# Peptides against a protein of PDB entry 2AZE, part 148

Target 1, 148 residues: chain A of PDB entry 2AZE
Amino acid sequence: AQECQNLEVERQRRLERIKQKQSQLQELILQQIAFKNLVQRNRHAEQQASRPPPPNSVIHLPFIIVNTSKKTVIDCSISNDKFEYLFNFDNTFEIHDDIEVLKRMGMACGLESGSCSAEDLKMARSLVPKALEPYVTEMAQGTVGGVF
Target 2, 101 residues: chain B of PDB entry 2AZE
Amino acid sequence: GRLEGLTQDLRQLQESEQQLDHLMNICTTQLRLLSEDTDSQRLAYVTCQDLRSIADPAEQMVMVIKAPPETQLQAVDSSENFQISLKSKQGPIDVFLCPEE

## One batch from the design tools (peptide; made by RFdiffusion4, then SolubleMPNN)

Design b1_p22_7_s3 (from b1_p22_7, 9 letters changed)
Fold by OpenDDE base, seed 1:
Structure b1_p22_7_s3 (fold): chain B 148 residues (1-148), chain C 101 residues (1-101), chain A 22 residues (1-22)
Amino acid sequence: as target 1 above (148 residues)
Amino acid sequence: as target 2 above (101 residues)
Amino acid sequence: EKVYNFTITNEFLASNIPSLKL
């Protein structure tokens, strides 16, 4: 009886760990798709333009975005060496990392929200190794989360 | 019996986790390849137009922060305090503004 | 360490924070 109880505890532990790893894998897949899609987009755009964009017209990853209402008053303190910044706002602000930005740009093909068209899914599949394609399909179908 | 069933379940879960780990390794490998590919890194950028799709500069001020690795960022967004603090240990922090036009 | 204190305005941002060039 005690052995069975111990195994039940272990079973639950493993199930939870698998669940966590599934979430991590999904995020990794989304990142991969987003990055590759971004690179592909920009490569195509530069080919069409026959030149890269001006250096100061683009922002390379990684980065953080901060946005707030244009009506928000911001006080900023900057150290002389620019190692330290302090921003004080009189109203709410938003912070977004680069991955979130890419997702909102549609670089993850809507896979993150389950809003994949057939074309979106095709694109997503094309941006991952073959071994990951089934999982991408499962993500699009919302069938991820089950025990293998 | 129950013991045999649990033992079998654990074995199957182990195999499932191994498959999951394998897929994760594939993913991390691909991401590493992207990070190591010079052309990919050169092309890993967004534009102001992209940022406008996230937050319209007509209504929102949009700042971009480029900071060295290991930079500390703390943010407080409450009714009484709205603050962002950045502290780098490896170099200067760059802040850019996305113009409205 | 010197600390510069500013109220971020359009003028300040234009003068002290680089703006992306489209």
Scores: peptide ipSAE 0.024, ipTM 0.864, DockQ to the pose 0.035
Fold by OpenDDE base, seed 4:
Structure b1_p22_7_s3 (fold): chain B 148 residues (1-148), chain C 101 residues (1-101), chain A 22 residues (1-22)
Amino acid sequence: as target 1 above (148 residues)
Amino acid sequence: as target 2 above (101 residues)
Amino acid sequence: EKVYNFTITNEFLASNIPSLKL
């Protein structure tokens, strides 16, 4: 009885650890797909234009985005060496990291929400090593976590 | 019995975790290779047009922050305070505005 | 082109801010 109880505790611990690793893996897969898809898109665009975009027209990763209403008043305090910034807003704002931006751009092919078309899924699969393709398929179908 | 069943479950979970670890290693390796590839770095960018899909510059002010790794960020968004603080340890912070096209 | 309600000052405060990995 005691041995069974000990094993049950261990089982639960392993299940939780697996769940955490699944979440981490999914995020890593999404990042990989998003990055590769972005690079591929830009490479193709530059080839079509036969030139790179103007330097000041692009933002290289990594970055953070802050957006707020145009009516929002922003006070920005900057240190002399530009190592410190303080932004004060008179209204709400939003913060987005670069990965979130890429997801919203569709660079993760809708995989983040399990909303992949057949074409999206094909693209997603093409952007990961073969060993990851089954997991990508599971993500697209929303069937990840079958071990529980 | 129950003991045998639990033992078998643990073996299966061990195999599952090992598979996950392997897949995660593959992913981290791929991401590292991407970060080390000069051509990929050059092409890893978004445009202001892309950012319009996040927040329309006609209605929203879109500010882009580029900071060195390990920059500290604190954000407060409440009725009492709306604030973002940034502190870098490795270099200057750059801020850009996306203009309305 | 577009004008924003954005004011720049030279003030800054020391803060205990969580680290962000970029």
Scores: peptide ipSAE 0.024, ipTM 0.862, DockQ to the pose 0.040
Fold by OpenDDE base, seed 2:
Structure b1_p22_7_s3 (fold): chain B 148 residues (1-148), chain C 101 residues (1-101), chain A 22 residues (1-22)
Amino acid sequence: as target 1 above (148 residues)
Amino acid sequence: as target 2 above (101 residues)
Amino acid sequence: EKVYNFTITNEFLASNIPSLKL
């Protein structure tokens, strides 16, 4: 009985670890797709324009975005070496990391929400190694956890 | 019996985890290759037009923050406190605005 | 260590914070 209980504890531990790894893997896949898709888009755009965009017109990854109403008053304190920033807002704000920006741009092909068309899924599959394609398909269907 | 069943379950879970580890290694390898590719990094950017799809500068002030790795970010957004604190240990933090035009 | 305190306004932003250009 005690041995069985010990194994049940271990079983639960492994199940939880697997669940965590599944979440991490999904995020890694989304990042890979988003990054590759972004690079591909920009490469094509630069080819069409026959030149890169002006240097001050683009923001390279990584970055974060903070947005708030244009009416929001923001008080900012900056250290002399710019190592520390403190922003105080008089109203609510939003923060987005670069990955979220890419997702909202559609760079992850809607895979993050299971809202990908057949064309989106085809694109997503084309941006990952063959070994990951089945997992991408399962993500699109929302059936990743079905075997565990 | 019950013991044999649990033992078998653990073996199956081990195999499943190994499969996940393999897939994760593939993913991390791909991301590393992207990070090591100079041309890819050159092309890893967004435009103001992209940012407007997140929040229109006509209605929202859009601030872009570029911070060194391991920069600490603390944010409070409550009914009484609206604050963002950034602390870098590796270099200066840069802030940019996305213009309306 | 010097700490600079300011309120972000359109005027201040234009003068002190770089803006992306299209």
Scores: peptide ipSAE 0.023, ipTM 0.863, DockQ to the pose 0.035
Fold by OpenDDE base, seed 5:
Structure b1_p22_7_s3 (fold): chain B 148 residues (1-148), chain C 101 residues (1-101), chain A 22 residues (1-22)
Amino acid sequence: as target 1 above (148 residues)
Amino acid sequence: as target 2 above (101 residues)
Amino acid sequence: EKVYNFTITNEFLASNIPSLKL
């Protein structure tokens, strides 16, 4: 009886670990898709323009975005070596990492929210190795959750 | 019996986890390759137009923070405190403002 | 350049205040 109890505890532990890894894998897939899609988009755009964009017109990854109302007053304290920054706002703000930005741009093809059209899904599948395609499909269907 | 059933379950879970590990390894490998590809990194950028899809500079001020790895970011967004602190250990931090078009 | 409700201060060295890029 005790042996079975121990195994049941282990079973639950493994289930939780699998759940965590599923989440991690999904995020990794989304990152890969978003990144490759971004690169592809920009490559195509540059080819059409036959030139790279002006240096000051683009922001390279990685980055963080902070936005707030244009009426928000911001006080910024900066160290002389720029190693330290302190921003004080008089109102709420938002922070977004680059991956979130890419997702909102649609670079993850709506896979992150299960809002994939057939075309979106096709694009998503094309941006991952063959071994990951089934998982992408499951993500789009919202069927990820099995122990598969 | 019960023991045999549990043992079988654990074996199946192990196989499932191994599959996940394999897929994760594929993903991490792909991401590593992308990080090592200079052309991909050159093309890994967003524009001000892209940023407007996140927050329109007509109504929102948009700042871009470029910080070295391991930079510490602490943010407080409460009814009483609105603050962001950045501390870098590997170099200077750059902050840009996205202009309104 | 556009004007923002943004105040830059330097608590470490007032004579060396970095500027933000637009």
Scores: peptide ipSAE 0.022, ipTM 0.861, DockQ to the pose 0.031

Design b1_p22_7_s4 (from b1_p22_7, 8 letters changed)
Fold by OpenDDE base, seed 4:
Structure b1_p22_7_s4 (fold): chain B 148 residues (1-148), chain C 101 residues (1-101), chain A 22 residues (1-22)
Amino acid sequence: as target 1 above (148 residues)
Amino acid sequence: as target 2 above (101 residues)
Amino acid sequence: EKKYVFTITNEFLFSNIPSLKL
């Protein structure tokens, strides 16, 4: 019947929306874990050093990085007000945002790639509210998905 | 029948989505609290050593871009041209290189 | 030629753009 067909279409639409939200939630969880882990690391480091690092030795969030070969020639054109930049490269380059950098630093405990050790998982769980702990566990196991 | 089955499925999916939304709200709230916490923001930094750990300056240079919200980044990849264009709407953009050591 | 356009949002804590390798 036409009504059943309409409901089946709606069912599929909702399933897809849920899947998209699951992906978004996982990213938000990783952001939370990575950020808190970073802050914790830096707090501990500053306590051990008994002072904060020099201002010009650190890069505060948010930021983006561009990396390329040391041999790459880069030409830069900057507007007078510094609102516009144009970079020309004679070779390939990579662009990464801050959360990607933190993930590669291990701040997300390997949860993002399924390389989470028991200790990493314990750390990850400790950095989220209790309501999110089961979801973190599922992420580590690779079992996130389906209808819950 | 099939109609009742589909109707029940949709109700269950709605409940599942509501649970998911709740978890997302919890997570978003935590992120907002972190963004509003002065001490956390003070400690929200990486070092050049951190960047060297993921991109060795012995072989690669690392350029850092700090731009205000709503800045457009355009990248072009061609056999003849490799470009990055930045256009800000809300203020100046800061670009600097990480030292090799 | 491939062209990529992103908007830096800085929503919450991070810049929030996808990684790109050219």
Scores: peptide ipSAE 0.556, ipTM 0.932, DockQ to the pose 0.899
Fold by OpenDDE base, seed 3:
Structure b1_p22_7_s4 (fold): chain B 148 residues (1-148), chain C 101 residues (1-101), chain A 22 residues (1-22)
Amino acid sequence: as target 1 above (148 residues)
Amino acid sequence: as target 2 above (101 residues)
Amino acid sequence: EKKYVFTITNEFLFSNIPSLKL
C-alpha cells in the first residue's frame, strides 16, 4: 500500500512535469518559427528595396512595448544613470514582449492559436527541423498531449 | 495488479518525457544557433509600423523598452494610479517612443 | 491594487515576459 502510494505521487509529479515541458516546447517552437519568419520577411524586403531600412526606423530584438491611448498622460522619472525608470499613467496601458508582438504580426503563422491555414501550416513546418514537424502538426490540430 | 499498473504507467511516462526532452534539445539548439548568427541578428527587427499593427494606430502610442537581462519590471494597477517601474542591474535602460510617431 | 513583477531575461532571442493588460 505504501509503495503504491509512493508511485502514485511520483506518477502525478511526472505528469505535471510533462505538462510543463509540453507547454515550454510549444513556446520554444513558436519562438523559432516567429524568429525565422521575421528574418525571412526582412531579408526579402531589403532585397526588394535594394537597401536596408533607415536605422532609426527599426527596433531590434529583444524589446518590450507599452501601448496606451495617445490621450494618456504619462509622467516619467529617470535616474541619472538610467538604471531606474518610473512611469505614472493616468489611464490603463498594455505591456507586450517581442514574441507576443511577432505572434500578433502573424509571424508564428497562427500556430499559437491553432488557426493555421494550409499555407500557414506549410510555412510553419518549413521553419523547423524535420524532427519537430510532427509536433507542429499536432499543435495546429490542437491535439498535443492527447496521449497523456 | 495495481502495483504493476502503476509501474508500467511510470515507464511509459518516462519514455514520453524522454521524447519531449529530445525535442526540446533540438529546439533550444536551433534557437542558440539563431542567436549566434550575425546575419539573423541583423535582420531580427520590427518597424514602428509593425508595432502599431497590434494596436489602433490612430488612438495608441507605442513606447519601446530595451533593457539588459535581469531588469525588473513592476506594474501597478490601482483605481488611483497606473504605474510601471523599471530597475536594471546590468546597465542603462533605453526607453523611447516609436520613432515614426 | 494589483501588483505585477516581471524579470526581463532576454534568454536566447526574446525578452520573455508575459503580456499584461491593465
Scores: peptide ipSAE 0.559, ipTM 0.932, DockQ to the pose 0.903
Fold by OpenDDE base, seed 1:
Structure b1_p22_7_s4 (fold): chain B 148 residues (1-148), chain C 101 residues (1-101), chain A 22 residues (1-22)
Amino acid sequence: as target 1 above (148 residues)
Amino acid sequence: as target 2 above (101 residues)
Amino acid sequence: EKKYVFTITNEFLFSNIPSLKL
């Protein structure tokens, strides 16, 4: 019947939406874990050093990085007001945002790639509200898709 | 029947989505709280050493871009050249190179 | 020629753009 067909379409729509939200939630959780872990690391480091780092020695979030070979020649033009930049490279380059950097630094405890040890998982769980702990566990096990 | 089954499925999916929305709300709330926490913001930094750790420091240079929200970044890959353009609407863009060790 | 256009959002503490390798 037409009504059943309409409901089937809606069912598919909802399933896709849930799938998208699952991906979004996972990323948000990783962001939270990575951020808190970074803050914790730096707090500990500053305590051990008994002082904060020099202002110009650190890069605060948010940021983006571009990495390329040291041999790459880069030509740069900048507008007077610094609102516009143009870079020309004679070789390939990579662009990474801050969260990607944090993930590669291990700040997300390897949860993003399923490379999460028991200790890493314990850390990850400790960095989220209690309500999110089960989901973190599911992420580590790769079984999130079975929940919804 | 088929109709009843589909109706039940939709209700179950709705409940699942509501649970998901709840978790997302918790997570976004935490992120907002972090953005409002002065101590967290002060400690939310990396070093040039950190940045070099994600690439071969002997072979790679690392350039940092600090840009206001809504800044457009355009990258072009062509046989003629490789290009990055930045266009800000809200303020100046800061670009600097991580020094070599 | 391949062109990639991103908008830096800075939403939720991060810049939020995809990684790109050319």
Scores: peptide ipSAE 0.559, ipTM 0.931, DockQ to the pose 0.909
Fold by OpenDDE base, seed 2:
Structure b1_p22_7_s4 (fold): chain B 148 residues (1-148), chain C 101 residues (1-101), chain A 22 residues (1-22)
Amino acid sequence: as target 1 above (148 residues)
Amino acid sequence: as target 2 above (101 residues)
Amino acid sequence: EKKYVFTITNEFLFSNIPSLKL
């Protein structure tokens, strides 16, 4: 009885670890898709324009954004070496990292929410190695981890 | 018996985890390759138009933060004040606003 | 009062911090 109980505890431990790794893998896949899709978009755009965008008009990864009302008053203190910043807001704000921005731009093809069209899924599959394609399909269907 | 069944289940879970590890290794390898490709890095950008598309500039202001790795970001939510603190260890932080037009 | 502390890792390609809405 005690031996079986110990194994059941271990089973639960492993299941939780697998669940965590599944989440990590899904995020890594989304990152890969979003990044490659972004690069592809920009490459195409630059080719069509026959020139790169103005240097000061683009924001390279990695980055973070903070958005708030345009009426929000923001006070900023910066150290001399720019190693430290302090922002005070008189109203609420949101923080989003670059991958979140890319997801909202549709760069992850809606895979993050399982809202892929057939074309979106085709694009997503084309942006990952063959070994990851089945997992992308499962993500689109919301069936990842169903075997556990 | 029950013991044998649990033992077999654990072995199967181990195999499943190993498969996940393999897939993760493939994925991280691809990400590393992308990190090392200078052309990809050159093209890895968004525009102010992109940012405006997700945050209406008619109502929202978008601030961009570019910080080196290991930078600490602290956000404080109080009923009276809202605050963001940035502390870098590896270099200067760059902050700028995305224009409305 | 709620305090949130994140570390920007820039692991691989992205900043890697969670979204926050106050």
Scores: peptide ipSAE 0.562, ipTM 0.932, DockQ to the pose 0.905

Design b1_p22_8_s1 (from b1_p22_8, 8 letters changed)
Fold by OpenDDE base, seed 5:
Formats: sequence, C-alpha cells, structure tokens
Structure b1_p22_8_s1 (fold): chain B 148 residues (1-148), chain C 101 residues (1-101), chain A 22 residues (1-22)
Amino acid sequence: as target 1 above (148 residues)
Amino acid sequence: as target 2 above (101 residues)
Amino acid sequence: STSKTFTIKGGLFSGIPHYTSP
C-alpha cells in the first residue's frame, strides 16, 4: 500500500543518513586519536631532550603539503599582502593535508585501515573517552555496523 | 504485518541514529577542548623528518603551506602546465620549503 | 582547462582531501 511505500522510502533515507554519519564519526575519532597521539609523542620527546625543538625545525598544525619531483620547474607569484599565491608547475604534483600526514606517520595507530596490532588498538582506546572505546574496537575489526 | 514491521524498523533506526549523534557530540566536544588547550596546541607539530612518510626530500620537493581558515585552494589542469592558486580572506599565507636531509 | 577548488575549513586540521594532479 501507499503507506508502506512511504515508510520504505523513509527507511532508506534513514539508512543512508546513518551511513554518512558513521563515516563522519570515524573520521572525527581518527582526528582525535591522531592529534592526542602526536601531542603525547612530542611531549615525551621534549622531556627526554630536556628542551623543546628549535622553532624553525617544526611545523605546527594546521598545514598543507605539496610535493613534486625535484626536477619540476615551479614559478611562484605572490601578492603584495601575501593573501594570494599562484604556483605554476611544469609537471605533476600532489597535495596532502595534515591529517593525512599524521595517518601515514602512524599517529592513528593503523585504525584508519583496520590494520591495528594489539598494542596499537590498546593505544587507540586509551586516547578516547570511554564511551567511544566500543566504536574504536569495531573500527579495528571492520564491524562498525554491529554497534547499533 | 508489513506495516507494523516497517514502523518497528524505523523506531530502531531512530534509536541507532540517536546513539550515533550522542557519540558524535562526545567526539566533537573532545576536539573543541583540544583546540582550546594551549599546551596541546604548542605540542601539535611535526618535523621535516616526519614528512618523509609522504615524500622523501632527497627525491621530492616538499612545500608547506600555512593558510588561515576559509582560504581557497584551486588546482588547475591545462595542456601546458599545472597550477595551484591560493586566495585568503582572513590573513597572509605562509609558504616554505622543507629542506633536504 | 579544468579546475578543482578546495576550502580550508579551519579547526584543528586543514580539512582538504588528497589530490593528485592529472
């Protein structure tokens, strides 16, 4: 009947919305883990060195990375106020944001691909509030759909 | 019947979404707290050595861009060359090269 | 010519996806 059809449409809409929110939550969790893990690493490193690193030797978040071959010719035009930049490359380039860098550094403990060791999973769980731990576990197992 | 089953399914999905929203609120709250913590911000950095996970500066040129929020980054492809355009609204953009090691 | 535009969202991270030029 028409009533059942309407509910089927609504059901499908809700399922899709939930799927989208699941993806968003997973990314937020990865951001939290990666950020806290980075801070923890650096805190420990500074304590061991008994001093902070030189200011010009570190890159604070947020940032973006652009890489290309060392043989690539790059022309750069900058506005007087530095509000506008134009780069011209004679070959291919790549753009990476900061969270991608952190993931590749292992700051998300391999959780982004479900490739966590037991120790990585333990670390990941320790970097989130208790309420998020079950979801982190499901992410590691690739069974997020079983949470709710 | 079918109608009753669908109604029950929708109720269950509503509960699931509410749980999901709750978890998202917890997570966003934590991220907000991190953004407001001065000590965390001070320690939120990477080194050029860390960037080797993306590309080795011995083989690749690695450029770092620090731009304020709402900055637009446009990548343009043409038959002759490739372009990156940056346009900021809130302040100056800082660009520097990661040195080879 | 073709172009793709990204916006830096702000917050803790830059918030733009990975991109490889064609």
Scores: peptide ipSAE 0.565, ipTM 0.924, DockQ to the pose 0.917
Fold by OpenDDE base, seed 2:
Structure b1_p22_8_s1 (fold): chain B 148 residues (1-148), chain C 101 residues (1-101), chain A 22 residues (1-22)
Amino acid sequence: as target 1 above (148 residues)
Amino acid sequence: as target 2 above (101 residues)
Amino acid sequence: STSKTFTIKGGLFSGIPHYTSP
């Protein structure tokens, strides 16, 4: 009886660990797809334009975005070595990281929300190694979470 | 019996976790390769136009923060104002505005 | 007052969650 109880606890522990790893893997897959898709987009765009974009017109990864109303008053203090910044806002603001931007750009092919078209899913599959394709399919169908 | 069933479940979960670990290793390897590829890094950028998917520069001010790894970002909500603190350990932080086009 | 701290992880992406001030 006690042995069975111990194993049940261990079973639950392992299930939770697997669930956490599944979440991590999904995010890693989205990162890979988004990154490769972004690179592919930009490569194509530069080829079509026959030139790279102006250096000051692009933002390289990694980055963070902060947005607020244009009416928001912002005070900024910067250390001499630029190692420290302090921003004071008189109104609300939002913070977004780079992967969130890429997702909203559609670089993850809608896989993050399970909103993939057939073409989106095809693109997503093409951007991952063969071993990850079944998982991409499951993500698109919203069926991730089962034991495989 | 009950013990045998639980033992079997644990064995299957172990195999599942091993497969999961394998997939994660494949994925992390791909990400590492991307980080080491100079051409990919050169092409890993967005434009201010892309940032409009987050916030319209006509109505919102959009700041871009470029900070080294291990930089700490602290958001503080006080009764007086809202605050963001950035503290880098490895190098200078760059902050700039995305202009309205 | 409330405070939330994030750490930029490095690698390909910054790795911080979305945040909206109250």
Scores: peptide ipSAE 0.558, ipTM 0.923, DockQ to the pose 0.926
Fold by OpenDDE base, seed 1:
Structure b1_p22_8_s1 (fold): chain B 148 residues (1-148), chain C 101 residues (1-101), chain A 22 residues (1-22)
Amino acid sequence: as target 1 above (148 residues)
Amino acid sequence: as target 2 above (101 residues)
Amino acid sequence: STSKTFTIKGGLFSGIPHYTSP
């Protein structure tokens, strides 16, 4: 009886761990797709333009975005060595990281929200190793969450 | 019996977790390779135009923060104002604004 | 006042969750 109880606890623990790993894997896959898709887009664009963009015209990963109303008053204090910044806003602001930007750009092919067209899914599959393709398909179908 | 059933369940869960670990290893390996690929890193960029998908510069100011790893970002909310503090341990922080087109 | 602290990660991406000030 006690042995069965212990196994029940272990079962629940493993289920929770698997759930966490599933979530982590999905995010990793999205990161891979988004990154590769971005690189592919830019490579194509540069090929068409026959030159890279000016160095100061682009923002390389990694980065963070802060946005606020243009009417927001911002006071900034910077240390001499630029190791420390302090911003004061008189209104609300938002913080976005790079992967969020890429997702909103469609670089993850809508896989993050389950809004993949057939073309989106094809693109997503093409940007991952073969071993990950079935999982990408499951993500697109919303069937991830079960036990393998 | 109950014991046999639970034992079987645990074996199946173990196999499932092993499969997940395998897939995660493949994925993390790919990400590592991307981080080590100079050409990929050179092409890993967005434009201010891309950032309009997040916030239109016509309505919103967009600030870009480039900071080294382990930099701490603290958001503070008070009744008087809102604050962001950045503290780097590994080098200078670069902050700039995306111009309105 | 309330505060939330994030740490920029060292991977391909910054690794900061989305945040909206109150």
Scores: peptide ipSAE 0.561, ipTM 0.924, DockQ to the pose 0.926
Fold by OpenDDE base, seed 3:
Structure b1_p22_8_s1 (fold): chain B 148 residues (1-148), chain C 101 residues (1-101), chain A 22 residues (1-22)
Amino acid sequence: as target 1 above (148 residues)
Amino acid sequence: as target 2 above (101 residues)
Amino acid sequence: STSKTFTIKGGLFSGIPHYTSP
């Protein structure tokens, strides 16, 4: 009886670990797809324009975005060495990281929300190694989450 | 019996986790390769136009933060204001409004 | 007051979750 109880505890531990890893893998896949897709987009754009974009017109990864109303009053304090910043807002703000921006741009092909068109899914599959393609398909279908 | 069933379940879960680990290793390797590819890094950028997908500059201001790894970002909810604190350990932090604004 | 702390990760992306101030 005690042995069975110990194994049941271990079983639950493993199930939770697998669940966590599944979530991590999905995010890693989205990161890979989004990044590669972004690079391809920009490469193509630069080829078409026969030049890179102006230096001050682009934001390179990694970055973080903070947005707030244009009417929000922001007070900023910066240390001399720029190691420390303090921003005070008189209204609400949002923080977004770079991968979120890429997702909203469609760079993850809608895979993050399971809203892939046939073309989106084709693109997504083309941006991952063959071993990951089945998982991409499952993500698109919303069938990820079970124990395999 | 119950013991045999649990033992079998654990074996199956172990195999499943091993497969999962394998896929994660593949994915992590790809990401490492991307981080080491200078051409990819050069092309890894967005424009302020792209940022409109997050917030319309007509109504929202967009601030960009470029900070070294391990930088601490603290969001504080105060009684009458909201606060962001940034503390870097590895170098200076760069903050600017979207260049197209 | 309440606070939430995030750490910018090393790697390709910043690695912080979406946050909306209350």
Scores: peptide ipSAE 0.559, ipTM 0.924, DockQ to the pose 0.925

